# Ledger of designs, part 2: peptides against a protein of PDB entry 7AL2

Target 1, 85 residues: chain A of PDB entry 7AL2
Amino acid sequence: YEIMLIRPKTIDDINYVVDQVLEESNPVILDLSFLEKESPANFKLAGEKIKQMRSNYGAEALLLSRCNDKNLIIIAPKGVSLVRK

## One batch from the design tools (peptide; aimed at target 1 A59 L64 I73 R84)

Design b1_p8_7_s3 (made by RFdiffusion4, then SolubleMPNN; from b1_p8_7, 5 letters changed)
Fold by OpenDDE base, seed 1:
Structure b1_p8_7_s3 (fold): chain B 85 residues (1-85), chain A 8 residues (1-8)
Amino acid sequence: as target 1 above (85 residues)
Amino acid sequence: LPFDIEEA
């Protein structure tokens, strides 16, 4: 698999993430800082999509880092385990 | 919403 890195800015980007996780079975490292700052609606949408992927498809998500300019989250498909050591 | 997920 590939690990995708994206800082979503649009609904198209959000849907791209969903496709990568569910269709391509690729983990995605997300920076949600743009959406959080610029579009509360799309930030909420992104969160809902992550929740749906977790709830309905067994995806896993971890918050990697949150600071002033970054909101990094990894979302992994069911076949890829996220393990903290 | 990021706060509803586990932290690494």
Scores: peptide ipSAE 0.361, ipTM 0.879, DockQ to the pose 0.746
OpenDDE base, seeds 2, 3, 4, 5: peptide ipSAE 0.360, 0.354, 0.361, 0.349; ipTM 0.880, 0.879, 0.875, 0.879

Design b1_p8_7_s4 (made by RFdiffusion4, then SolubleMPNN; from b1_p8_7, 4 letters changed)
Fold by OpenDDE base, seed 5:
Structure b1_p8_7_s4 (fold): chain B 85 residues (1-85), chain A 8 residues (1-8)
Amino acid sequence: as target 1 above (85 residues)
Amino acid sequence: LPFDIEEL
């Protein structure tokens, strides 16, 4: 698989993340800071999509870092496990 | 966050 990197800015970008995880089975490291700052509605939408992928498709998600101007999350498809030491 | 996930 490939690990995709993206800082979503639009609904199309959010749907691209969904496609990468569910259709391509690629983990995605995404920065939600743009949406959080510029579009609270689309930030909420992104969160809802993450919840749906976890609930319906067995995806896993982990908050990597939340700082000023950075909101990094990894989401992994069911076949790739996130393991904490 | 509008969603609750584990934190590193």
Scores: peptide ipSAE 0.468, ipTM 0.888, DockQ to the pose 0.950
OpenDDE base, seeds 1, 2, 3, 4: peptide ipSAE 0.467, 0.466, 0.463, 0.465; ipTM 0.889, 0.894, 0.888, 0.898

Design b1_p8_8 (made by RFdiffusion4)
Pose (drawn by RFdiffusion4):
Structure b1_p8_8 (pose): chain A 85 residues (1-85), chain P 8 residues (1-8)
Amino acid sequence: as target 1 above (85 residues)
Amino acid sequence: NDFADKLD
């Protein structure tokens, strides 16, 4: 499989992440810092999509890093386990 | 980020 890296800026980038996790079953490492400071509406929308993916499709989501200009999240689809060690 | 789990 592939792990996709993205910093979403538009709704199309949000739909891109939904499709990678749900259609391609690829984990996505995404930085939500652009949406957080540029479009609070799309940041809330991105979060809603992640809540739906975890609730209905068994995706795991993990916060990796949170600092000025960075909000790094990993989304793993059902079939890729995030194992804490 | 209440939609994501946190590291310890």

Design b1_p8_8_s1 (made by RFdiffusion4, then SolubleMPNN; from b1_p8_8, 3 letters changed)
Fold by OpenDDE base, seed 1:
Structure b1_p8_8_s1 (fold): chain B 85 residues (1-85), chain A 8 residues (1-8)
Amino acid sequence: as target 1 above (85 residues)
Amino acid sequence: LDFADLLP
């Protein structure tokens, strides 16, 4: 698999993340800072998509970094485990 | 999305 990195800015980007996780089985490292600051609606949508992937498809998500200008989350498809050491 | 659910 490949690890995708994206700072989504549009609904198309959000759907790209969903496709990467569910269709391509690629982990995605997301920076949600743009959506959080620029689009409350799309930020909420991104969050709902993450919750849906976790609840319905066995995806896992982990907060990597949260600061003033960064909101990094990794979402991994089922079969790719996130392990804390 | 509740970020608390995403903490290690």
Scores: peptide ipSAE 0.309, ipTM 0.854, DockQ to the pose 0.490
OpenDDE base, seeds 2, 3, 4, 5: peptide ipSAE 0.308, 0.304, 0.309, 0.302; ipTM 0.854, 0.854, 0.854, 0.852

Design b1_p8_8_s2 (made by RFdiffusion4, then SolubleMPNN; from b1_p8_8, 3 letters changed)
Fold by OpenDDE base, seed 5:
Structure b1_p8_8_s2 (fold): chain B 85 residues (1-85), chain A 8 residues (1-8)
Amino acid sequence: as target 1 above (85 residues)
Amino acid sequence: LDFADRLP
């Protein structure tokens, strides 16, 4: 598999993340800081889709960093384990 | 398919 990197800015970018996780079975490292600042509605939407992928498809998500200008999350498809040591 | 249509 490949590990994808993206800072989503649009709904199309959110769809790209979903496609990578569910269709391509690729982990995605995403920075949600743009959506959080510029579109609270799309930020909420992105968060709910991450929760849905976890609940319905066995995806896992892990917060990597949260600060003033970053909101980094890794989401992995079922079969790729995220382990915090 | 957009995310709304894909995820049950």
Scores: peptide ipSAE 0.056, ipTM 0.709, DockQ to the pose 0.043
OpenDDE base, seeds 1, 2, 3, 4: peptide ipSAE 0.046, 0.050, 0.046, 0.043; ipTM 0.694, 0.700, 0.693, 0.680

Design b1_p8_8_s3 (made by RFdiffusion4, then SolubleMPNN; from b1_p8_8 with N1L D8P; failed a check: a repeat of another design)
Amino acid sequence: LDFADKLP

Design b1_p8_8_s4 (made by RFdiffusion4, then SolubleMPNN; from b1_p8_8 with N1L D8E)
Fold by OpenDDE base, seed 5:
Structure b1_p8_8_s4 (fold): chain B 85 residues (1-85), chain A 8 residues (1-8)
Amino acid sequence: as target 1 above (85 residues)
Amino acid sequence: LDFADKLE
C-alpha cells in the first residue's frame, strides 16, 4: 500500500481521504488544521467521515499532534494496524 | 477530538 499525505481544504479532499482508506486501502496522514480554522462545517464533516470509517469499516484513527498550527491525524484501513510503543 | 484516539 501507499501512505497518502494531505491537508484537506475542500469537500473533494475529504472525499478523497475516504476513497483512499476504503477503496484503495491506503493509510492517510491528514493535517486538519486548515479545515479547523477556515471551515467549521467541513471540519465537522471530516470528523463525521472519520467516525464513520471507524465505526462501520474498522478503520483506526490516531491523533499524532495537535497544536496551533497542526492537527495531524493518521487514518489506517482495517488491514493496517497502528501500534504504539 | 472525539473522532481520533490520542497519541499525545
Scores: peptide ipSAE 0.583, ipTM 0.907, DockQ to the pose 0.858
OpenDDE base, seeds 1, 2, 3, 4: peptide ipSAE 0.579, 0.582, 0.579, 0.582; ipTM 0.905, 0.906, 0.905, 0.905

## One batch from the design tools (peptide; aimed at target 1 G47 E60 N71)

Design b1_p9_1 (made by RFdiffusion4)
Pose (drawn by RFdiffusion4):
Structure b1_p9_1 (pose): chain A 85 residues (1-85), chain P 9 residues (1-9)
Amino acid sequence: as target 1 above (85 residues)
Amino acid sequence: EEEVFSQFD
């Protein structure tokens, strides 16, 4: 499989992440810092999509890093386990 | 996961 890296800027990028996790079953490492400071509406929308994917489709989501200009999240689909060691 | 979801509550 592939791990996709993205910093979403538009709704199309949000739909891109939904499709990678749900259709391609690829984990996505995404930086939500652009949406957070540029479009609070789309940041909320991105979070809602992450909640739906975990609730209905068994995706795992993990905060990897949070600092000025960075909010790094990993979304793993059902079938890729995030194992803390 | 709680840290991730709390940003959107």

Design b1_p9_1_s1 (made by RFdiffusion4, then SolubleMPNN; from b1_p9_1, 4 letters changed)
Fold by OpenDDE base, seed 2:
Structure b1_p9_1_s1 (fold): chain B 85 residues (1-85), chain A 9 residues (1-9)
Amino acid sequence: as target 1 above (85 residues)
Amino acid sequence: SSEVFSLFE
């Protein structure tokens, strides 16, 4: 698999993340800081999509870094385990 | 031990 990195800015980017996780089975490291700052609606949408992937498809989502400039999250498809030591 | 912290719960 590939690990995708993206800072989504649009709904198309959000859907790209969903496709990567569910269709391609690729983990995605995404920075939600743009959406959080610029579009509360799309930030909420991204969160809802992540919840759906977790609830319906067994994806995992782990916070990597949170500050005023970054909101880094890794989303892993069911076949990829996330582990914090 | 290992742990996973899940977001968007």
Scores: peptide ipSAE 0.039, ipTM 0.641, DockQ to the pose 0.205
OpenDDE base, seeds 1, 3, 4, 5: peptide ipSAE 0.038, 0.038, 0.039, 0.032; ipTM 0.652, 0.635, 0.644, 0.613

Design b1_p9_1_s2 (made by RFdiffusion4, then SolubleMPNN; from b1_p9_1 with Q7L D9E)
Fold by OpenDDE base, seed 4:
Structure b1_p9_1_s2 (fold): chain B 85 residues (1-85), chain A 9 residues (1-9)
Amino acid sequence: as target 1 above (85 residues)
Amino acid sequence: EEEVFSLFE
């Protein structure tokens, strides 16, 4: 698999993330800071999509870093395990 | 070191 990196800015970007996780089985490292600042609605949508991937498809989603300019999350599809040391 | 934890529980 590949690890995708994206800072989504549009709904199309959000759907791209979903496609990468569910169809391509690729983990995605997301920076949600743009959506959080510029579009509360799309930020909420992204969160709902992540919840759905977790609940319905066995994806995992972990916060990597949260600060003023970053909201970094990794989403891993089922079959790719995220393990804390 | 920043801790990693689950989101959207």
Scores: peptide ipSAE 0.041, ipTM 0.654, DockQ to the pose 0.217
OpenDDE base, seeds 1, 2, 3, 5: peptide ipSAE 0.040, 0.040, 0.040, 0.039; ipTM 0.652, 0.653, 0.653, 0.653

Design b1_p9_1_s3 (made by RFdiffusion4, then SolubleMPNN; from b1_p9_1, 4 letters changed)
Fold by OpenDDE base, seed 4:
Structure b1_p9_1_s3 (fold): chain B 85 residues (1-85), chain A 9 residues (1-9)
Amino acid sequence: as target 1 above (85 residues)
Amino acid sequence: MDEVFSLFE
């Protein structure tokens, strides 16, 4: 697998994240800070998609860092385990 | 080190 890095800005970017996780089985490190600041609606949509991937497809999602300029999350597909030590 | 935890539970 590949680890994808993206800072989503559009709905197309959100759908790209979903495709990478569910179809390509690639983990995604995403920065939601742009959507959080610029598009509350798309930020909510991104959150809903993450919940759906967790609930319906066994994806895992962890917050890596949150500060004024970053909202970093990793999403792993079912075949990739995220382990906290 | 910042704690990593689950989102969107």
Scores: peptide ipSAE 0.042, ipTM 0.622, DockQ to the pose 0.247
OpenDDE base, seeds 1, 2, 3, 5: peptide ipSAE 0.039, 0.041, 0.041, 0.032; ipTM 0.632, 0.623, 0.624, 0.620

Design b1_p9_1_s4 (made by RFdiffusion4, then SolubleMPNN; from b1_p9_1, 4 letters changed)
Fold by OpenDDE base, seed 2:
Structure b1_p9_1_s4 (fold): chain B 85 residues (1-85), chain A 9 residues (1-9)
Amino acid sequence: as target 1 above (85 residues)
Amino acid sequence: SDEVFSLFE
């Protein structure tokens, strides 16, 4: 698999993330800072998609970094485990 | 933050 890195800016980008996780089985490292700052609606949408992937497909998500200009989250498809040490 | 937490928790 590949690890995708993306800072989503549009709904198309959000759907790209969903496709990568569910169809390609690729983990995705997201920077949600753009959506958080520029589009509360799309930020909420991204969250809903992440929740759905977790609830319905066994994806896992973990906050990597949160600061003023970063909101980094990794989402891994089922079968790729995220381990905290 | 609570907002980030609520996205996927």
Scores: peptide ipSAE 0.042, ipTM 0.659, DockQ to the pose 0.329
OpenDDE base, seeds 1, 3, 4, 5: peptide ipSAE 0.041, 0.037, 0.040, 0.038; ipTM 0.655, 0.640, 0.651, 0.647

Design b1_p9_2 (made by RFdiffusion4)
Pose (drawn by RFdiffusion4):
Structure b1_p9_2 (pose): chain A 85 residues (1-85), chain P 9 residues (1-9)
Amino acid sequence: as target 1 above (85 residues)
Amino acid sequence: DYTMSIVDN
């Protein structure tokens, strides 16, 4: 499989992440810092999509890093386990 | 932080 890296800026990028996790079953490492400071509406929308994917489709989501200009989240689809060691 | 509500940690 592939791991996709993205910093979403538009709704189309949000839909891109939904499709990678749900259709391609690829994990996505995404930086939500652009949406957080540029479009609070789309940041809330991106979070709602992550909640739906975990609730209904068994996706795991993990915060990897949180600092000025960075909010790094990994989304793993059902079938890729995030194993803490 | 809203971010904490969308993740498993």

Design b1_p9_2_s1 (made by RFdiffusion4, then SolubleMPNN; from b1_p9_2, 4 letters changed)
Fold by OpenDDE base, seed 4:
Structure b1_p9_2_s1 (fold): chain B 85 residues (1-85), chain A 9 residues (1-9)
Amino acid sequence: as target 1 above (85 residues)
Amino acid sequence: DPILEIVDN
C-alpha cells in the first residue's frame, strides 16, 4: 500500500481521503488545520467521515501532532495496524 | 477539543 499525505481544503479533498482509506486501502496522514481554521462546516464533515470509517469499516485514527498550526492525524484502513509505543 | 472525539488516542 501507499501512505497518502494531504492537507484537505475542500469537500473533494475530504472525499479523496475516504476513497483512499476505503477503496484503495491506503493509510492517510492528514492535516486538518486548514479546515479547522477556514471551514468549521467542512472540519465537522471531515470528523464525521473519519468517525464513520472507524465505526463502520474498522479504520483506526491516531492523533500525531496538535499545535498552533498543525492538526495531524493518521487514519489507517482495517488491514493496517497502528501501534502507539 | 473535537479532535479527541475523532481519533482513537
Scores: peptide ipSAE 0.707, ipTM 0.948, DockQ to the pose 0.921
OpenDDE base, seeds 1, 2, 3, 5: peptide ipSAE 0.706, 0.705, 0.704, 0.703; ipTM 0.948, 0.948, 0.948, 0.947

Design b1_p9_2_s2 (made by RFdiffusion4, then SolubleMPNN; from b1_p9_2, 4 letters changed)
Fold by OpenDDE base, seed 4:
Structure b1_p9_2_s2 (fold): chain B 85 residues (1-85), chain A 9 residues (1-9)
Amino acid sequence: as target 1 above (85 residues)
Amino acid sequence: DPILDIVDN
């Protein structure tokens, strides 16, 4: 598989993330900082979709980096194990 | 922080 990196800015970008995880079975490292700052509505949408992928498809989402200017998470499809050591 | 509700950690 491939690991995709994206800082989503649009609804199309959000749906791209969903497609990568669910259809392509690729983990995605994404920075939500743009949406968080520029579009509360799309940030909420992104969060809802991530939660849905976790609840309905067994995806796993982990926070990688959180600071004032960064909101970095990894979303992995079911079958790709994310392990904290 | 809303991100804490989104992620597993």
Scores: peptide ipSAE 0.704, ipTM 0.948, DockQ to the pose 0.956
OpenDDE base, seeds 1, 2, 3, 5: peptide ipSAE 0.703, 0.704, 0.702, 0.702; ipTM 0.948, 0.948, 0.948, 0.948

Design b1_p9_2_s3 (made by RFdiffusion4, then SolubleMPNN; from b1_p9_2, 4 letters changed)
Fold by OpenDDE base, seed 4:
Structure b1_p9_2_s3 (fold): chain B 85 residues (1-85), chain A 9 residues (1-9)
Amino acid sequence: as target 1 above (85 residues)
Amino acid sequence: DPLLEIVDN
């Protein structure tokens, strides 16, 4: 698989993340900082989709970094294990 | 924090 890196800015970007995780089975490292700052509605949408993938498809999401300029999350499909050491 | 609700941490 591939690991995708994206800082989503649009609904299309959000749907791209969903496609990568569910259809391509690729982990995605997301920076949600743009949406959080510029589009509360799309930030909420992104969050809901991530939660849906976790609840319905066995995806796992981990917060990698939270600071003033970055909001980094990795989301992995069911077949990819995320382990904290 | 809504972000914490999104993740599994």
Scores: peptide ipSAE 0.667, ipTM 0.940, DockQ to the pose 0.965
OpenDDE base, seeds 1, 2, 3, 5: peptide ipSAE 0.664, 0.667, 0.663, 0.664; ipTM 0.939, 0.939, 0.939, 0.939

Design b1_p9_2_s4 (made by RFdiffusion4, then SolubleMPNN; from b1_p9_2, 4 letters changed)
Fold by OpenDDE base, seed 4:
Structure b1_p9_2_s4 (fold): chain B 85 residues (1-85), chain A 9 residues (1-9)
Amino acid sequence: as target 1 above (85 residues)
Amino acid sequence: DPLLDIVDN
């Protein structure tokens, strides 16, 4: 598989993330900082979709980095294990 | 923090 890196800015970008995780079975490392700052509505949408992927498809989401200018999350499809050591 | 509600950790 591939690991995709993206900083979503649009609804199309959000749906791209969903497609990568659910259809392509690729983990995605995404930075939500743009949406959080520029579009509360799309930030909420992105969060809802991530939660739905977790609840309905067994995806796993982990926070990698949180600071003023970066919200870095990895989303992995079911079958790709994310392990904390 | 809304981000903490989204993730597993």
Scores: peptide ipSAE 0.642, ipTM 0.936, DockQ to the pose 0.961
OpenDDE base, seeds 1, 2, 3, 5: peptide ipSAE 0.637, 0.641, 0.638, 0.640; ipTM 0.936, 0.936, 0.936, 0.936

Design b1_p9_3 (made by RFdiffusion4)
Pose (drawn by RFdiffusion4):
Structure b1_p9_3 (pose): chain A 85 residues (1-85), chain P 9 residues (1-9)
Amino acid sequence: as target 1 above (85 residues)
Amino acid sequence: EEDISHLFE
């Protein structure tokens, strides 16, 4: 499989992440810092999509890093386990 | 699993 890296800027990028996790079953490492400071509406929308994916489709989501200009999240689909060691 | 929903509230 592939791990996709993205910093979403638009709704199309949000739909891109939904499709990678749900259709392609690829994990996505995404930086939500652009949406957080540029579009609070789309940041809330991106979070809602992550909640739905975890609730209904068994996706795992993990915060990897949070600092000025970075909010790094990994979303793993059902079938890729995030194993803490 | 980590609950990250607070980031979006």

Design b1_p9_3_s1 (made by RFdiffusion4, then SolubleMPNN; from b1_p9_3 with E1M H6Y)
Fold by OpenDDE base, seed 3:
Structure b1_p9_3_s1 (fold): chain B 85 residues (1-85), chain A 9 residues (1-9)
Amino acid sequence: as target 1 above (85 residues)
Amino acid sequence: MEDISYLFE
């Protein structure tokens, strides 16, 4: 698999993340800082998609970094284990 | 700043 890195700005970008995780089985490192600052509605949508992937498809999500300037999350498809030590 | 902890529950 490949690890994808993206800072989504549009609904198309959000759907790209879903496709990478569910169809391509690629982990995605996601920076949500643009959506949080520029589109509260799409920020909420991105969160709902993450929850749906976790609930329905066994994806896993971890917070990598949260500060004033960054909102970094990794989403892994089922079969790729995320371990925090 | 929104709390995103709910994404990981």
Scores: peptide ipSAE 0.294, ipTM 0.805, DockQ to the pose 0.137
OpenDDE base, seeds 1, 2, 4, 5: peptide ipSAE 0.218, 0.286, 0.289, 0.288; ipTM 0.780, 0.800, 0.799, 0.801

Design b1_p9_3_s2 (made by RFdiffusion4, then SolubleMPNN; from b1_p9_3, 3 letters changed)
Fold by OpenDDE base, seed 1:
Parts: sequence; C-alpha cells; structure tokens
Structure b1_p9_3_s2 (fold): chain B 85 residues (1-85), chain A 9 residues (1-9)
Amino acid sequence: as target 1 above (85 residues)
Amino acid sequence: MEDIDYLFE
C-alpha cells in the first residue's frame, strides 16, 4: 500500500480520502486545518466520513498533532494497524 | 496518539 498525504480543501478532496481508505486500502495522513478554519460545514462532513469509515468499515483514526497551523489525523484502513511502541 | 473526539462535537 501507499501512504497518502493531503490537506483537504474541497468536498472532492474529502471524497478522495474516502476512496483512498476504502477502495485503495491506503492509509491517509490528512491535515484538517484548512477545513476547520475555512468551512465548518465541510469540516463536519470530513468528521462524519471518518466516523463512517470507523463504524462501518473498521478503519482506525488517530490524532497525530493539533496546533495553530496543523490538524493532522491518520486514517488507516482495516488491515493496517497503527501501533505505538 | 491523541483522541479525535473533537471531530465529532
């Protein structure tokens, strides 16, 4: 698999994340800071999509870093385990 | 690794 990196700005980007996780089985590191600042509606949508992937498809999501200039989340498809040592 | 609960508030 590949690890995708994206800072979503549009609904198309959100759908791209979903496609990468569910169809391509690729983990995605996404920066939600643009959506959080610029589009509360799309930020909420992104959260809903993450919840759906977790609930319905066994994806795992973890916060990597949140500060003023970034809001980094990793989404891993089922079969890719996120492990802290 | 931190909680993502804030995404769902």
Scores: peptide ipSAE 0.446, ipTM 0.843, DockQ to the pose 0.424
OpenDDE base, seeds 2, 3, 4, 5: peptide ipSAE 0.444, 0.434, 0.437, 0.444; ipTM 0.844, 0.846, 0.847, 0.848

Design b1_p9_3_s3 (made by RFdiffusion4, then SolubleMPNN; from b1_p9_3 with E1M H6F)
Fold by OpenDDE base, seed 2:
Structure b1_p9_3_s3 (fold): chain B 85 residues (1-85), chain A 9 residues (1-9)
Amino acid sequence: as target 1 above (85 residues)
Amino acid sequence: MEDISFLFE
């Protein structure tokens, strides 16, 4: 698999993340800071999509870092384990 | 705003 990196800015970007996880089986490291600042609605949508992938498809998600201008999350498809040590 | 606390689970 590939690890995709993206800072989503649009709904298309959010759907890209979903496609990468569910269709391509690629983990995605995403920075939600743009959406958080610029679009509360799309930020909420992104969160809901992550929840749905977790609940319905066995994806895992983990917050990597939340600081100045960064809100880094990894979302991994089922079969790719995220391990925090 | 969306609660992302679930990302710490």
Scores: peptide ipSAE 0.191, ipTM 0.774, DockQ to the pose 0.129
OpenDDE base, seeds 1, 3, 4, 5: peptide ipSAE 0.188, 0.181, 0.191, 0.190; ipTM 0.772, 0.768, 0.773, 0.773

Design b1_p9_4 (made by RFdiffusion4)
Pose (drawn by RFdiffusion4):
Structure b1_p9_4 (pose): chain A 85 residues (1-85), chain P 9 residues (1-9)
Amino acid sequence: as target 1 above (85 residues)
Amino acid sequence: EEEVMKQFE
């Protein structure tokens, strides 16, 4: 499989992440810092999509890093386990 | 996961 890296800026990028996790079953490492400071509406929308994917489709989501200009999240689809060691 | 969800609550 592939792990996709993205910093979403538009709704199309949000739909891109939904499709990678749900259709391609690829994990996505995404930086939500652009949406957070540029479009609070799309940041909330991105979070809602992450909640739906975990609730209905068995995706795991993990915060990897949170600092000025960075909010790094990993989304693993059902079938890729995030194993804490 | 809780930390991620809290950002959107």

Design b1_p9_4_s1 (made by RFdiffusion4, then SolubleMPNN; from b1_p9_4, 4 letters changed)
Fold by OpenDDE base, seed 1:
Structure b1_p9_4_s1 (fold): chain B 85 residues (1-85), chain A 9 residues (1-9)
Amino acid sequence: as target 1 above (85 residues)
Amino acid sequence: SEEVFSLFE
């Protein structure tokens, strides 16, 4: 698999993330800061998609870093284990 | 360092 990196800006980007996780089984490192600042609606949508992937497909989503200018999250498909030592 | 934790519980 590949690890995808993206700072989503559009609904298409959000759906790209979903496709990468669910169809391609690729982990995605996201920066949600753009959506949070520029589109609260799409930020909420992104969150709902992440919740759905977790609830329905066994994906895991971890916050990596949160500050004023970044909101970094890793989303891993069920087949990829995220472990904190 | 920042804590890593699950989101969107």
Scores: peptide ipSAE 0.036, ipTM 0.634, DockQ to the pose 0.195
OpenDDE base, seeds 2, 3, 4, 5: peptide ipSAE 0.036, 0.036, 0.036, 0.038; ipTM 0.633, 0.631, 0.633, 0.629; seed 5 fails the geometry check

Design b1_p9_4_s2 (made by RFdiffusion4, then SolubleMPNN; from b1_p9_4, 4 letters changed)
Fold by OpenDDE base, seed 5:
Structure b1_p9_4_s2 (fold): chain B 85 residues (1-85), chain A 9 residues (1-9)
Amino acid sequence: as target 1 above (85 residues)
Amino acid sequence: WEEVEELFE
């Protein structure tokens, strides 16, 4: 698999993340800081998509860092385990 | 590590 890195700005970017996790089985590292600041509606949509991937497809998600400049999340498909050491 | 849900609440 590949690890995708993206700072989503549009609905198309959000849908691309969903495709990468569910269809390509690639982990994605997201920076949601753009959506949170510039599009509260699309930020909420991203949250709903993450929740759906977790609930319906067994994806895992972890908040890596939250600050004014970065909201870093990793989303892993069911076949990739996120292990805390 | 914080829960991802805390970003959206």
Scores: peptide ipSAE 0.390, ipTM 0.886, DockQ to the pose 0.536
OpenDDE base, seeds 1, 2, 3, 4: peptide ipSAE 0.383, 0.385, 0.367, 0.369; ipTM 0.882, 0.884, 0.878, 0.878

Design b1_p9_4_s3 (made by RFdiffusion4, then SolubleMPNN; from b1_p9_4, 4 letters changed)
Fold by OpenDDE base, seed 5:
Structure b1_p9_4_s3 (fold): chain B 85 residues (1-85), chain A 9 residues (1-9)
Amino acid sequence: as target 1 above (85 residues)
Amino acid sequence: WEEVESLFE
């Protein structure tokens, strides 16, 4: 698999993330800071999509860094284990 | 937020 990196800015970007995780089975490292600041509605949508991927498809989503200008998350499809050591 | 877990403390 590949690890995708993206800072989503549009709904199309959000849907791209969903496609990468569910259809391509690729982990995605994404920065949601743009959406959080520039589009609260799309930030909420992104959160809903992440929740759906976790609940319905067994994806795992972990926060990597949260600060004023970063909201870094990794989303792993089922079968890719994220291990904390 | 509630949709994700924190990997780091």
Scores: peptide ipSAE 0.322, ipTM 0.831, DockQ to the pose 0.129
OpenDDE base, seeds 1, 2, 3, 4: peptide ipSAE 0.136, 0.145, 0.214, 0.152; ipTM 0.747, 0.752, 0.777, 0.758

Design b1_p9_4_s4 (made by RFdiffusion4, then SolubleMPNN; from b1_p9_4, 4 letters changed)
Fold by OpenDDE base, seed 2:
Structure b1_p9_4_s4 (fold): chain B 85 residues (1-85), chain A 9 residues (1-9)
Amino acid sequence: as target 1 above (85 residues)
Amino acid sequence: MEEVFELFE
């Protein structure tokens, strides 16, 4: 698998994240800070899609960092375990 | 949005 890094700006970027997790089985590190500032609707949509991937497909999602300029989340597909040390 | 992810602490 590959680890994808993206700062989503559009609905197409949000769908790309879904395709990477569900179809490609790739972990994705997201920065949601653009959507949170520029599009509350697309930020909500991204959150709903992350919930759906967790609930329906057994994806894991962890908050890595939250600050003024970053909202970093990792999403792992069911085949990739996120292990805390 | 806190329900979307687990906290990594």
Scores: peptide ipSAE 0.238, ipTM 0.814, DockQ to the pose 0.141
OpenDDE base, seeds 1, 3, 4, 5: peptide ipSAE 0.036, 0.035, 0.039, 0.178; ipTM 0.635, 0.624, 0.627, 0.757

Design b1_p9_5 (made by RFdiffusion4)
Pose (drawn by RFdiffusion4):
Structure b1_p9_5 (pose): chain A 85 residues (1-85), chain P 9 residues (1-9)
Amino acid sequence: as target 1 above (85 residues)
Amino acid sequence: EELDLSMFE
């Protein structure tokens, strides 16, 4: 499989992440810092999509890093386990 | 731990 890296800026990028996790079953490492400071509406929308994927489709989501200009999240689809060691 | 989704509210 592939791990996709993205910093979403638009709704189309949000739909891109939904499709990678749900259709391609690829994990996505995404930086939500652009949406957080540029579009609070789309940041909330991106979070709602992550909640739906975890609730209905068995995706795991993990915060990897949070600092000025970075909010790094990994989304693993059902079938890729995030194993804490 | 899983992501705390409350941050998006």

